# Designs tried in a protein design run: peptides against a protein of PDB entry 3WG5. Part 33

Target 1, 218 residues: chain A of PDB entry 3WG5
Amino acid sequence: LAKNIVYVAQIKGQITSYTYDQFDRYITIAEQDNAEAIIIELDTPGGRADAMMNIVQRIQQSKIPVIIYVYPPGASAASAGTYIALGSHLIAMAPGTSIGACRPILGYSQNGSIIEAPPKITNYFIAYIKSLAQESGRNATIAEEFITKDLSLTPEEALKYGVIEVVARDINELLKKSNGMKTKIPVNGRYVTLNFTNVEVRYLAPSFKDKLISYITD
Target 2, 218 residues: chain A of PDB entry 3WG5 as posed
Amino acid sequence: LAKNIVYVAQIKGQITSYTYDQFDRYITIAEQDNAEAIIIELDTPGGRADAMMNIVQRIQQSKIPVIIYVYPPGASAASAGTYIALGSHLIAMAPGTSIGACRPILGYSQNGSIIEAPPAITNYFIAYIKSLAQESGRNATIAEEFITKDLSLTPEEALKYGVIEVVARDINELLKKSNGMKTKIPVNGRYVTLNFTNVEVRYLAPSFKDKLISYITD

## One batch from the design tools (peptide; aimed at target 1 A49 A80 I105 I121)

Design b2_p15_2 (made by RFdiffusion4)
Pose (drawn by RFdiffusion4):
Structure b2_p15_2 (pose): chain A 218 residues (1-218), chain B 218 residues (1-218), chain P 15 residues (1-15)
Amino acid sequence: as target 2 above (218 residues)
Amino acid sequence: as target 2 above (218 residues)
Amino acid sequence: SVTPIVPITFPTVSS
């Protein structure tokens, strides 16, 4: 009861309705165990807008800070993952990862051709991504360019431009660097200082169902 | 005189990429065997827009008539399934089935809440559903109300209003009533008269991949 | 039950 606990979970692949269930399951475990924070190792090339918006909402309502960590090296928080990151308490990127490229699309034709959205829906997601950035004090100008210019950024660029808060190789380095940082959004109405000294790290294994479903969607 | 071959397939559940694959697989089989028609027993609550548009496109390119049959009783062709029906060569409904209810949403939220669709998406789907209805000679005024009023219709109402062509209890009654009917859209440029005199019915079983995906869904 | 159409998604990005 008198411990400092950080949960670490993994989320890989397309952001879907099942991805929401994962976020909710992991975050719920951390909340019920009074965790200082939960770190989500995120690697996503794309996903659905509705599941992305539900995840952002679940993070906004989280009783504990949610740290989105673009990991491992070569991972991306592209498309839906970018919004999830902008909608969270703190963003960390591992070396060689990517963030951005968030243009909303109606989807893919028989060819694999891109089915663009009406111009106005592009404006809707611009307003939504600007809102997430401003609510978290992040660079909304660059965030808008994730859509309008299909802009993508390395870790160092994302840090310089004020989109993320940490560049870290691993969980330990993430804890060291983010220790003492304020969350970019509130936890239950209050901006919180992260206390990662003398912390117990607990890893949440992805379930059989997680790995299987992910593999199938792949 | 001649022996006419009719294929029958079942397509159930949410409309997704796997559903497009089912439509493509079943239609390709019927095309290669020079079938008079393929009948799809459709039961769907809704699904994704890109897959629905890809299915409508696949049906437009079909070298043989595709008859959408809302079957069994209790089934519906709601949301995305309505567009598939309106985009097909002939629509049949079993007693106690439903068609319509197509108001687009960005999706559902955590607590029963619904994420609203921006007006541009709504107007986009109004134009698209009116177009499918106009191209097939079906009631465009009523088709719009599938969206603007979330209108849903019984089989008897759907026939009366000119949205569908046939009300049938089974495959036997469907072939009997639709024999001699012209298709609502062309097959390779010409509107084909359906010949169901002297008919061999062939049922297509869902593949292993089909069954697995749906068991996981159940 | 009816499920409305899910109209928007995001592109899949490749590395």

Design b2_p15_2_s1 (made by RFdiffusion4, then SolubleMPNN; from b2_p15_2, 8 letters changed)
Fold by OpenDDE base, seed 5:
Structure b2_p15_2_s1 (fold): chain B 218 residues (1-218), chain C 218 residues (1-218), chain A 15 residues (1-15)
Amino acid sequence: as target 1 above (218 residues)
Amino acid sequence: as target 1 above (218 residues)
Amino acid sequence: MVVGIEPISFATVKK
């Protein structure tokens, strides 16, 4: 029996191997409880390409819909966060958030300047981000421009251009607006219609380990 | 007055942005004290490419010689650790250590299998590792094979092939064997002859933050 | 976004 349950969890900060562990834990809990979906409240400046790709793969292998929600106002799904969003079953953004700025970098120089990625790496991630957009029926041209133009979009722009599916101020508005939407990628090989009628919202707290790592990385 | 001081510090675990901070802190302390050199005892399975490149740059910008010492026996300078070593002023290895295995990966799949890097990324790092070897007068062919053949070498092999400069069982033997050697890359634009005659060895302890992060990442 | 460089682990990383 599908429980009318939606999980909500927060992932904040840099995308690392630890962030993958958080995604895996959160999705696994929601899968075990046969939740209707999990909403990940995402606020990230970006992070590791490897962790990002693993997270995308974990989302794509999820037994339940994974909704990326750029939240709260002031948050971003920047760089790696955009790839994660584009790899998810549904993207939502709160007003005052941003998405994009996906230019691969090799790092920061000692003076804080960006070490640009070589064209070969940039072209790889262009192909990768375009594939994520195409697979999810989202705007592949804009996805490319997140890299080539270092473009960042507002929620309204992202919705207008077909990058995201929902602009919502809070979880309740998100559930209301996304109710009856089909996932943008399949769940267990099938596109799923989201049913958020009479759902119980369950919040997953960060583990003690999660809090400790966040405190150290900040 | 150059103090006859050599600093020794340990860096263990995955190469991350935090590892860069450790390198920066350790080198800065040794620079401030006008040390003859700093020896970094390195034991790493690898890590982030960005952190690695930043560490290499920080070493190259050092005002004092930075010696990478793969230590203790059983330790490795694997993947990112090899790049760091090849970017340093001198490489030493203890018996029973290893260097190499530099194939770039995009990460691990959920089943623990490696996600191979695309040829474009692999070729970038081949060019990069070869440049480090060439700049330091080390074996660029073997440096390439660390990627193309996923090659790992013993200390004796690495010395024989001209990848490293010293095999040493401990710090005292390292100082003795490296005394009078020229750095393999310049310090402040000049190749420096190491002078370890009558030196004081000072150990830098990991910070509390260093210990905490290591505990969480293990 | 940054690329990771890790050795090809054929061995099951025993956690």
Scores: peptide ipSAE 0.023, ipTM 0.455, DockQ to the pose 0.151
OpenDDE base, seeds 1, 2, 3, 4: peptide ipSAE 0.023, 0.024, 0.033, 0.031; ipTM 0.265, 0.285, 0.530, 0.538; seeds 1, 2, 3, 4 fail the geometry check

Design b2_p15_2_s2 (made by RFdiffusion4, then SolubleMPNN; from b2_p15_2, 8 letters changed)
Fold by OpenDDE base, seed 4:
Structure b2_p15_2_s2 (fold): chain B 218 residues (1-218), chain C 218 residues (1-218), chain A 15 residues (1-15)
Amino acid sequence: as target 1 above (218 residues)
Amino acid sequence: as target 1 above (218 residues)
Amino acid sequence: MVVGIEPISFETVYR
């Protein structure tokens, strides 16, 4: 029987408009090939809220399941990364990774201090993050605390609290553990049961443009 | 056996800071008397977003169930009223009432035209209203459409879509139908099963201040 | 009647 395809791509660094382009490209490729799913290995300290929201929307509009995998060990889905994860069809984390710390800021002052967001902005993102959590059947209370308490969680804590669905050391373990799980949000209006029996894993490389942009923004 | 007390109070008109004071006062009285619940007969065309959010928060912090009852026939829980309802422990509507039409605006121009809210503000309230719906186990899709499509629903439609819990012609029918229902959000951390067997209904009158403010804002 | 809202800026950076 023809192997079901699972794509794997890496997204690392700050969340920007260029990161949106990466997500869009990767998901589009996987959609075109009718992949069973795409796994995005995510490592981000955060970034821009506008880009984040666009990325979430792009994931939600995907014709295939999008799995956010905080990987490798030492990686984070910090700030914007948490929102992206909560907007996805499944969240996995490798041991030694973190998720959370979502308190919005307006930026950094010249002295490196944080410019605080006004309460109205904070409240906006509280509502937004809670919506993402609730829509996915994840812990909205903890999601709120990612902002109000700037909470960061380990994979084990995140799993325990119902923020994420899988703790996995690598892609193979992820596929094994997530096999048979339902997506936490619909794909084309339906919750999909993931089938990772007899899959071919295909890795996507960043485009030249993607590499260049990452280099410039670093 | 001592009768359980259910308080009933009326809130009519535009949602303002004064409306918050009314909610706060009424709920506080009911809390102090350890009421089984308070029913707020609500008729509002909407009002201020800030006041609305404060009211929602006050309801959520209530030590007793707060039932929003769109009453009498001809009344509406329009705009801000919808948010308030969605933030409550139970929503009821009388026949001939409406709920919805939640699109935010910045105000009215001198010529009476609506000053449109920027997309970012609209998106904020989409997230907010969805959060309220999801937290209460109500229809978040329809809640969003209260904004995006400025949708207004009849009681029967609202019930059908899972926006509200009860259609009732009067307080007695409301009590009868809601008896044994669970609150849609927690009270003091627990979902409460409403017990309206052998209840004493107590009506609260507006304070002099409340009356004066309503008169001035009308 | 629609809810009036004060302007909110969403140009926020996440850490």
Scores: peptide ipSAE 0.110, ipTM 0.367, DockQ to the pose 0.115; fails the geometry check
OpenDDE base, seeds 1, 2, 3, 5: peptide ipSAE 0.035, 0.034, 0.027, 0.075; ipTM 0.286, 0.306, 0.520, 0.368; seeds 1, 2, 3, 5 fail the geometry check

Design b2_p15_2_s3 (made by RFdiffusion4, then SolubleMPNN; from b2_p15_2, 7 letters changed)
Fold by OpenDDE base, seed 5:
Structure b2_p15_2_s3 (fold): chain B 218 residues (1-218), chain C 218 residues (1-218), chain A 15 residues (1-15)
Amino acid sequence: as target 1 above (218 residues)
Amino acid sequence: as target 1 above (218 residues)
Amino acid sequence: MVVGIEPISFPTVYR
């Protein structure tokens, strides 16, 4: 019986154009092999909004389910990472991780202080994050509060409030718990039921370019 | 005799994630119709580096030639716009336009002064812009100087130095002059000879979303 | 304007 293939790849660090390239490459590889799904192990403090929006779009254009997994313990899907998660087909978090803190900023001043975004920009991203939550059937109120209150949640809280779908300690537990779940957004216009009963896990490594860029941006 | 279709679309303003969406949408429409090419009328002061890099990638993934046309007179392909142009299949400029000024910055301070990028970032983009020029057979020395000297060029200078391929006053002149030219980068692995002998020009309009976003970002 | 999202907003590298 041909095993379902599930890809696993790691994306760590700031969300930038380079991060987009990583997402695109990883998803494309998994698409080409007609994988059951790809799991992206995500650890990010946030980053650029433009890159984030492109990543969300790329995920939504995927021919296969894209699962965002906040991993390992100590990792975060902070800021831009939360948007990416909310735009994906399924969200999982490992114990000891966090999600949220989504207030847009214009950057940091010379003294390291945050430069606040004007209300117009803040309102735009409130609408955007709410749309992501609503489209995926996740908690839009909490999504808004990720911005308005700069809210951060534990995995248990995020699950409780309907922000995420799975709390899992590792890939094996994630596959077990998510087996039979429907994607929260459609794949090629259809909600897909995940089949992780007989799967082969394939790990994707960062390209040399990915490594170089990570070194430059970290 | 079935006319070759050439699409024309406008992208104006700051380069952001929304600009990426516009590029993606326009190119996708033209691809679906098996157009001979798409001409993007570009007028930008620059914008976000991450969005720019994603746009370049999208252009390079196009199934059809993407022509960047700096238009109308008074327009610029400044900063991020230059990178986009250098990453495309053909560059044209209208008289009275400019290209260049590619020095990366971290943003603007509260007083409106530029926050300079650290040397590491500057060097990264020097390497990047040179790669775009080299891959397209364009002037890599000038590409570097777009950063190191913050150089800006007229259409005539850009043509002379081998940065661009065409100076044209309008779409008709552009089509006429570019007819029979080979793309500067491959389309699906092949350099394509443009055929504009019997073409129908189709204009694409911004979507409602495009208009809304432009209004918000501008 | 590079809209960074907290906690790390990357300044919009404008060019």
Scores: peptide ipSAE 0.063, ipTM 0.334, DockQ to the pose 0.123; fails the geometry check
OpenDDE base, seeds 1, 2, 3, 4: peptide ipSAE 0.034, 0.027, 0.040, 0.038; ipTM 0.268, 0.280, 0.305, 0.283; seeds 1, 2, 3, 4 fail the geometry check

Design b2_p15_2_s4 (made by RFdiffusion4, then SolubleMPNN; from b2_p15_2, 7 letters changed)
Fold by OpenDDE base, seed 1:
Structure b2_p15_2_s4 (fold): chain B 218 residues (1-218), chain C 218 residues (1-218), chain A 15 residues (1-15)
Amino acid sequence: as target 1 above (218 residues)
Amino acid sequence: as target 1 above (218 residues)
Amino acid sequence: MVVGIEPISFPTVKR
């Protein structure tokens, strides 16, 4: 029985192996308490592809709905963040945020120039991101263009094009708007109807380690 | 008499000599118990060509059907994984997975650039992958394009183009959909009709060694 | 941008 608990946690910064640990920890806590859902307030410029893919897998293996919320205003789900969002059960964005810019790269040269990914890698991630979109019933054409056109969207555009499900100013509005929505991917093999009537919102704080790493990477 | 047992094992990570050992061990266990089939949940970015070819040979020498299942969502059968899949008795993919990107390379330079394979090597693997596709009645044109165009496909595309046989969300759906299908290559000289009525699913866990190596390679 | 660190690699056997 799902308790009327919704967890909220923040993930900020570059997507790394540590970010995976954060996702894993937060989702595990919410799973243990049989929460109705966990909302991840995400603000990321991107990061490592391997970590991103692991995070997507962890989300899709969640026993409860994972809602990615691009928040606060000024935040982004850029690059790896877009993949993570597309792999989640529901995407929300606050006004003044952005999503997209998903072109893979090999890294940065010593002079700061981008080392381009070979077509092999680019095509791999095109297929990957399209698969995430198709699985979740989101706009796969736009998902591809996040790579091929380096596209970035506003919340309004993303909603209009069927990339995301909700635009919300805060957690309360998010809960209100998403109440009664079905998850875009299954939870334990079933699409779940979100029930946010009479929920207790619990905030998960970053661990000391989280704070320290965030301090170092920021 | 085939027992109504289906084994499921996971192979994750780079294709190496160790991966061969995993395939060999898992298939051997299933053979010893006269299983109806073994399903390998595969998630690989690719790896070594020599190990890949050995794995394909081991699969084709199996006394029971070997089903390659690209799983979970977010996983891929990339590069070497595609060859392995094309060499198997049945290919399934979960939503949110990918297959393809098979262009051979010699490696990566110190600067992260791909060291291209000479035409001789590329042509060798084109012939090889086409042969696997033709033998298994799968789309040899697309198999070639996995190399020549660095093509990667979604499960839906792969199914549509005749690269794979099943799209399934989980093992239960896979068993349901593949019930009554004939293997795409012979088992002991005969095409086998899969019978997944009243099967016991047995999961094979990674050995301690498997876990350790996965930890090191991840 | 996503940095693809784990190379989708299909290396042939080094001579």
Scores: peptide ipSAE 0.034, ipTM 0.290, DockQ to the pose 0.106
OpenDDE base, seeds 2, 3, 4, 5: peptide ipSAE 0.040, 0.051, 0.052, 0.027; ipTM 0.394, 0.515, 0.404, 0.261; seeds 2, 3, 4, 5 fail the geometry check

Design b2_p15_3 (made by RFdiffusion4)
Pose (drawn by RFdiffusion4):
Structure b2_p15_3 (pose): chain A 218 residues (1-218), chain B 218 residues (1-218), chain P 15 residues (1-15)
Amino acid sequence: as target 2 above (218 residues)
Amino acid sequence: as target 2 above (218 residues)
Amino acid sequence: SVTPITPITFPTVSS
């Protein structure tokens, strides 16, 4: 009961209704165990707007800070993952990862051709991504460009431009650098200082169902 | 005189990429065997827009008539399934089935809440559903109300209002009543008269991949 | 039950 606990979970692949269930399952475990924070290792090339908005909402309502960590090297928080990141308490990127490219689309034709959205829906997602950035004090100008210019950024660029808070190689380095940082959004109405000294790290294994469903969608 | 071959397939559940694959697989089989028609027993609560549009497109390119049959009793062709029906050569409904209810939403939230669709998406789907109805000679005024009023219809109401062509209890009654009917959209440029005199019915089983994905869904 | 259409998704990005 007198421990400092950080949960680490993994989320890979397309953001879907099942991805929401994962976020909710992992975050719920951390909440019920009074965790200082949960670190989500995120690697997503794309996903659905409805599941993305549900995840952002679940993070906003989280009773503990949610740290989105674009990991491992070569991972991306592209498309829906970018909104999830902008909608969270802290963003960390591992070296060689990517963030951005969030243009909303109606989807893919028989060809694999891109089916664009009506111009106004592009404006809707611009307003939504600007809102997430401003609510978290992040660079909304760059966030808008994730859509209008299909802008993508490396870790160092994302840090310089004020989109993320940490560049870290691993969980330990992430804990060291983010220790003492305020969350970019509140936890239950208060901005919180992260206490990662003398912390127990607990890894949450993805289930059989997680790995299988992810593989199939792949 | 001649022996006419009719294929029958079942398509159930949410409309997704795998559903497009089912439509493409079943239709290709019927085309290669020079079938008179393929009948799809459709039961769907809804699904994704891009896959629905890809299915409508696949049906437009079909070299043989595609008959959408809302079957069994209790089934519906709601939301995305309505567009598939309106985009097909002939629509049949079994007693106690439903069609319509197509108001677009961005999706569902955590607590039963619904994420509203911006007006541009709504107007976009109004134009699209009116277009499918106009191209097939079906009631565009009522088709709009599938969206603007979330209108849903019984089979008897759907026939009366000119949205569908046939009300049938089974495949036998469907072939009997639809024999001699012109298709509502062309097959390769010409409107085909359906010849169901002297008919061999062939049932297509769902593949291993079909069954697995649906068992996981159940 | 009815499930409405989910019209918007995001592109899949490749590295």

Design b2_p15_3_s1 (made by RFdiffusion4, then SolubleMPNN; from b2_p15_3, 8 letters changed)
Fold by OpenDDE base, seed 3:
Structure b2_p15_3_s1 (fold): chain B 218 residues (1-218), chain C 218 residues (1-218), chain A 15 residues (1-15)
Amino acid sequence: as target 1 above (218 residues)
Amino acid sequence: as target 1 above (218 residues)
Amino acid sequence: MVIGIEPISFKTVKR
């Protein structure tokens, strides 16, 4: 019997339109091969709201489960990364990672100070992040606090408060712990129970364009 | 007597953090050489609000006049480009260019549809764009309409309505027409009368990084 | 998160 395939890909750096292209490419490959799931190893300080919303939509339109894995240790799903995670089918974090800090900003001033978003924008994103949490059955109160208190959580805290589903040290532990879990949002209108009992892990490499963009953004 | 120097540089493409770096680099070079002015040939469809606001601030902090020149024919100062222009010391446009279309958006959906900004964000940017117009003695009513009506103007219309100061076919005509004009905002707290009677034009080339970014964004 | 101001040119994602 053909082994179920799980794809693993890395997305690192700022969330931009190019990051959307990466998500789209990676998910498309996994969809074409009818993978059991794709795991996206995410390490991001945040980025553009538009790109983030597009990525969330792309994940929600995925034909397969998309697992956001905040990895490696030291990585974060900050700002836009938290939204992406909350929009995904399953969230995992490695020990030593972080999630949160979702306050929208208009940007950074030349002196490095934050240009605050108008309260009205902040309120929009409070509603948006809460909707993502509610739709995924995750802690909407904490989701709001990611903005209102600029809250950041450890994996253990995030798990405890029902923000994430799995704490895992590596891909093998992630597969083991998530086996038998239901997706937190639907896949093609249905909640899917993950089956990782007999899976082949396939790693996707960055494209040349991905490498070039990473070189510029890093 | 050492000829007064006018620098000319091109900024093309989306307004991003890298665009800020370009503005900063170009203006800094011109400042260091005590140039009479720098002319930025601008062709942009828009971009990030944060980068735009930083660029506006950088222009306002410039030690020398920064002239935004929408060039060449076919170019636009769209969206973020309009804000940048309105924040500058003098705006010029070549025949066949456009300015306007400043409605803030959260982004584009996967289907290419615009994700509208909340009314509250729209109102913030209405206030912001009007402030830029008012500070520069330009038409604040039209500035608002750049958002509320998604208005775009020809150079002739923009001149007629007091949005811009100069219509010029090339750098030579720009220098000729702007000679003797006062900056629309202060330079180091003072309105400067431009003196282009005996100037050397120096063109600034894009850096390697600029070329790389352009290659990726184009 | 950064708010975008509407870019006119949709780079059509060449499907």
Scores: peptide ipSAE 0.055, ipTM 0.564, DockQ to the pose 0.123
OpenDDE base, seeds 1, 2, 4, 5: peptide ipSAE 0.026, 0.024, 0.031, 0.025; ipTM 0.295, 0.306, 0.269, 0.298; seeds 2, 4, 5 fail the geometry check

Design b2_p15_3_s2 (made by RFdiffusion4, then SolubleMPNN; from b2_p15_3, 9 letters changed)
Fold by OpenDDE base, seed 2:
Structure b2_p15_3_s2 (fold): chain B 218 residues (1-218), chain C 218 residues (1-218), chain A 15 residues (1-15)
Amino acid sequence: as target 1 above (218 residues)
Amino acid sequence: as target 1 above (218 residues)
Amino acid sequence: MVVGIEPISFEVVER
């Protein structure tokens, strides 16, 4: 029986327009090969809001389930990374990772202090993050608090509060635990039950461009 | 008869959190001295959206009328500058200046190409700029087109289409032409009729901090 | 050169 394919790709560093290109490339490859799903190993401290929103849209337009996996231990889906996760078909976290801290900022002052976003901008992203949570059947109150309280959660807390779906140590455990789960958002208009029985795992390597841009933006 | 004071200050360069600090400082000084108004000579190519929104809020909270004057000839109120103008109590432009080009961007690619904002962000700022125009009794259709068509206007066009209130060559002509005009937005809950009869013009100098930051962000 | 409205940034958590 032809094995269903699951792709795994890594996205690390700041969220920029180049990160969008990475998501687009990885998802496109997985779509072309009719993969069962793609798992994105995510480790990000945050980044740009517009790039984040583009990534969320690209995930939502995917012809296949996109699983955000905060990995490896020590990684985070911080700031923009949380929005991306909340916009995905399934969220997993490895032990020793974190999620949250989603407050928008204007930037940094010369002394390195954070410049706060005005209420209008903050409120926009509160509404946006709540919408992502609601659309995905996740905890919208906690999603809001990722902004209003600058809340960060452990995997155990995030699972307990209904922010994420899986805590897993590695890809094999993730596949085992997510097998039979329904996607939290639709794929082509339908909620898909994940079938990770008899799957082949294929790893996607970063392109040369991806590597170069990651280095420049770090 | 004690002369009413009109303050004039310059804001030039990119719109950042430091530009907010400049607006706040200048308006605060004028408020403390119970000025009839403050005129901000604006020359900006644009900048950050959040700083822009903070500036708009600061203008709207002013205890005195804030007049945005696109000056000198050759200057622009481009991008973020247009939002600031549309959020002000009165807009004037000198001949040979421009206003518009308000489309949000994600940034620039490595090759210098513009990265487009996703529709959600663009739509947010369309709604925002239209609200500023409507609240100020200005042309909301043209305000939208500053984004959707990346429209830029001359002073004559902007006046003709009801985007601005005054075309003036200098401060004296501005004061003369704006005398007797009502503010386009309220000051402390009331639309104020500008009275520039028998006024003393006082120029505010940039602080050392303002000068330094302008240099760093240019 | 006209600088467009730059995107809003999120806090970058230091690792």
Scores: peptide ipSAE 0.033, ipTM 0.288, DockQ to the pose 0.406; fails the geometry check
OpenDDE base, seeds 1, 3, 4, 5: peptide ipSAE 0.028, 0.031, 0.029, 0.028; ipTM 0.468, 0.482, 0.582, 0.243; seeds 1, 3, 4, 5 fail the geometry check

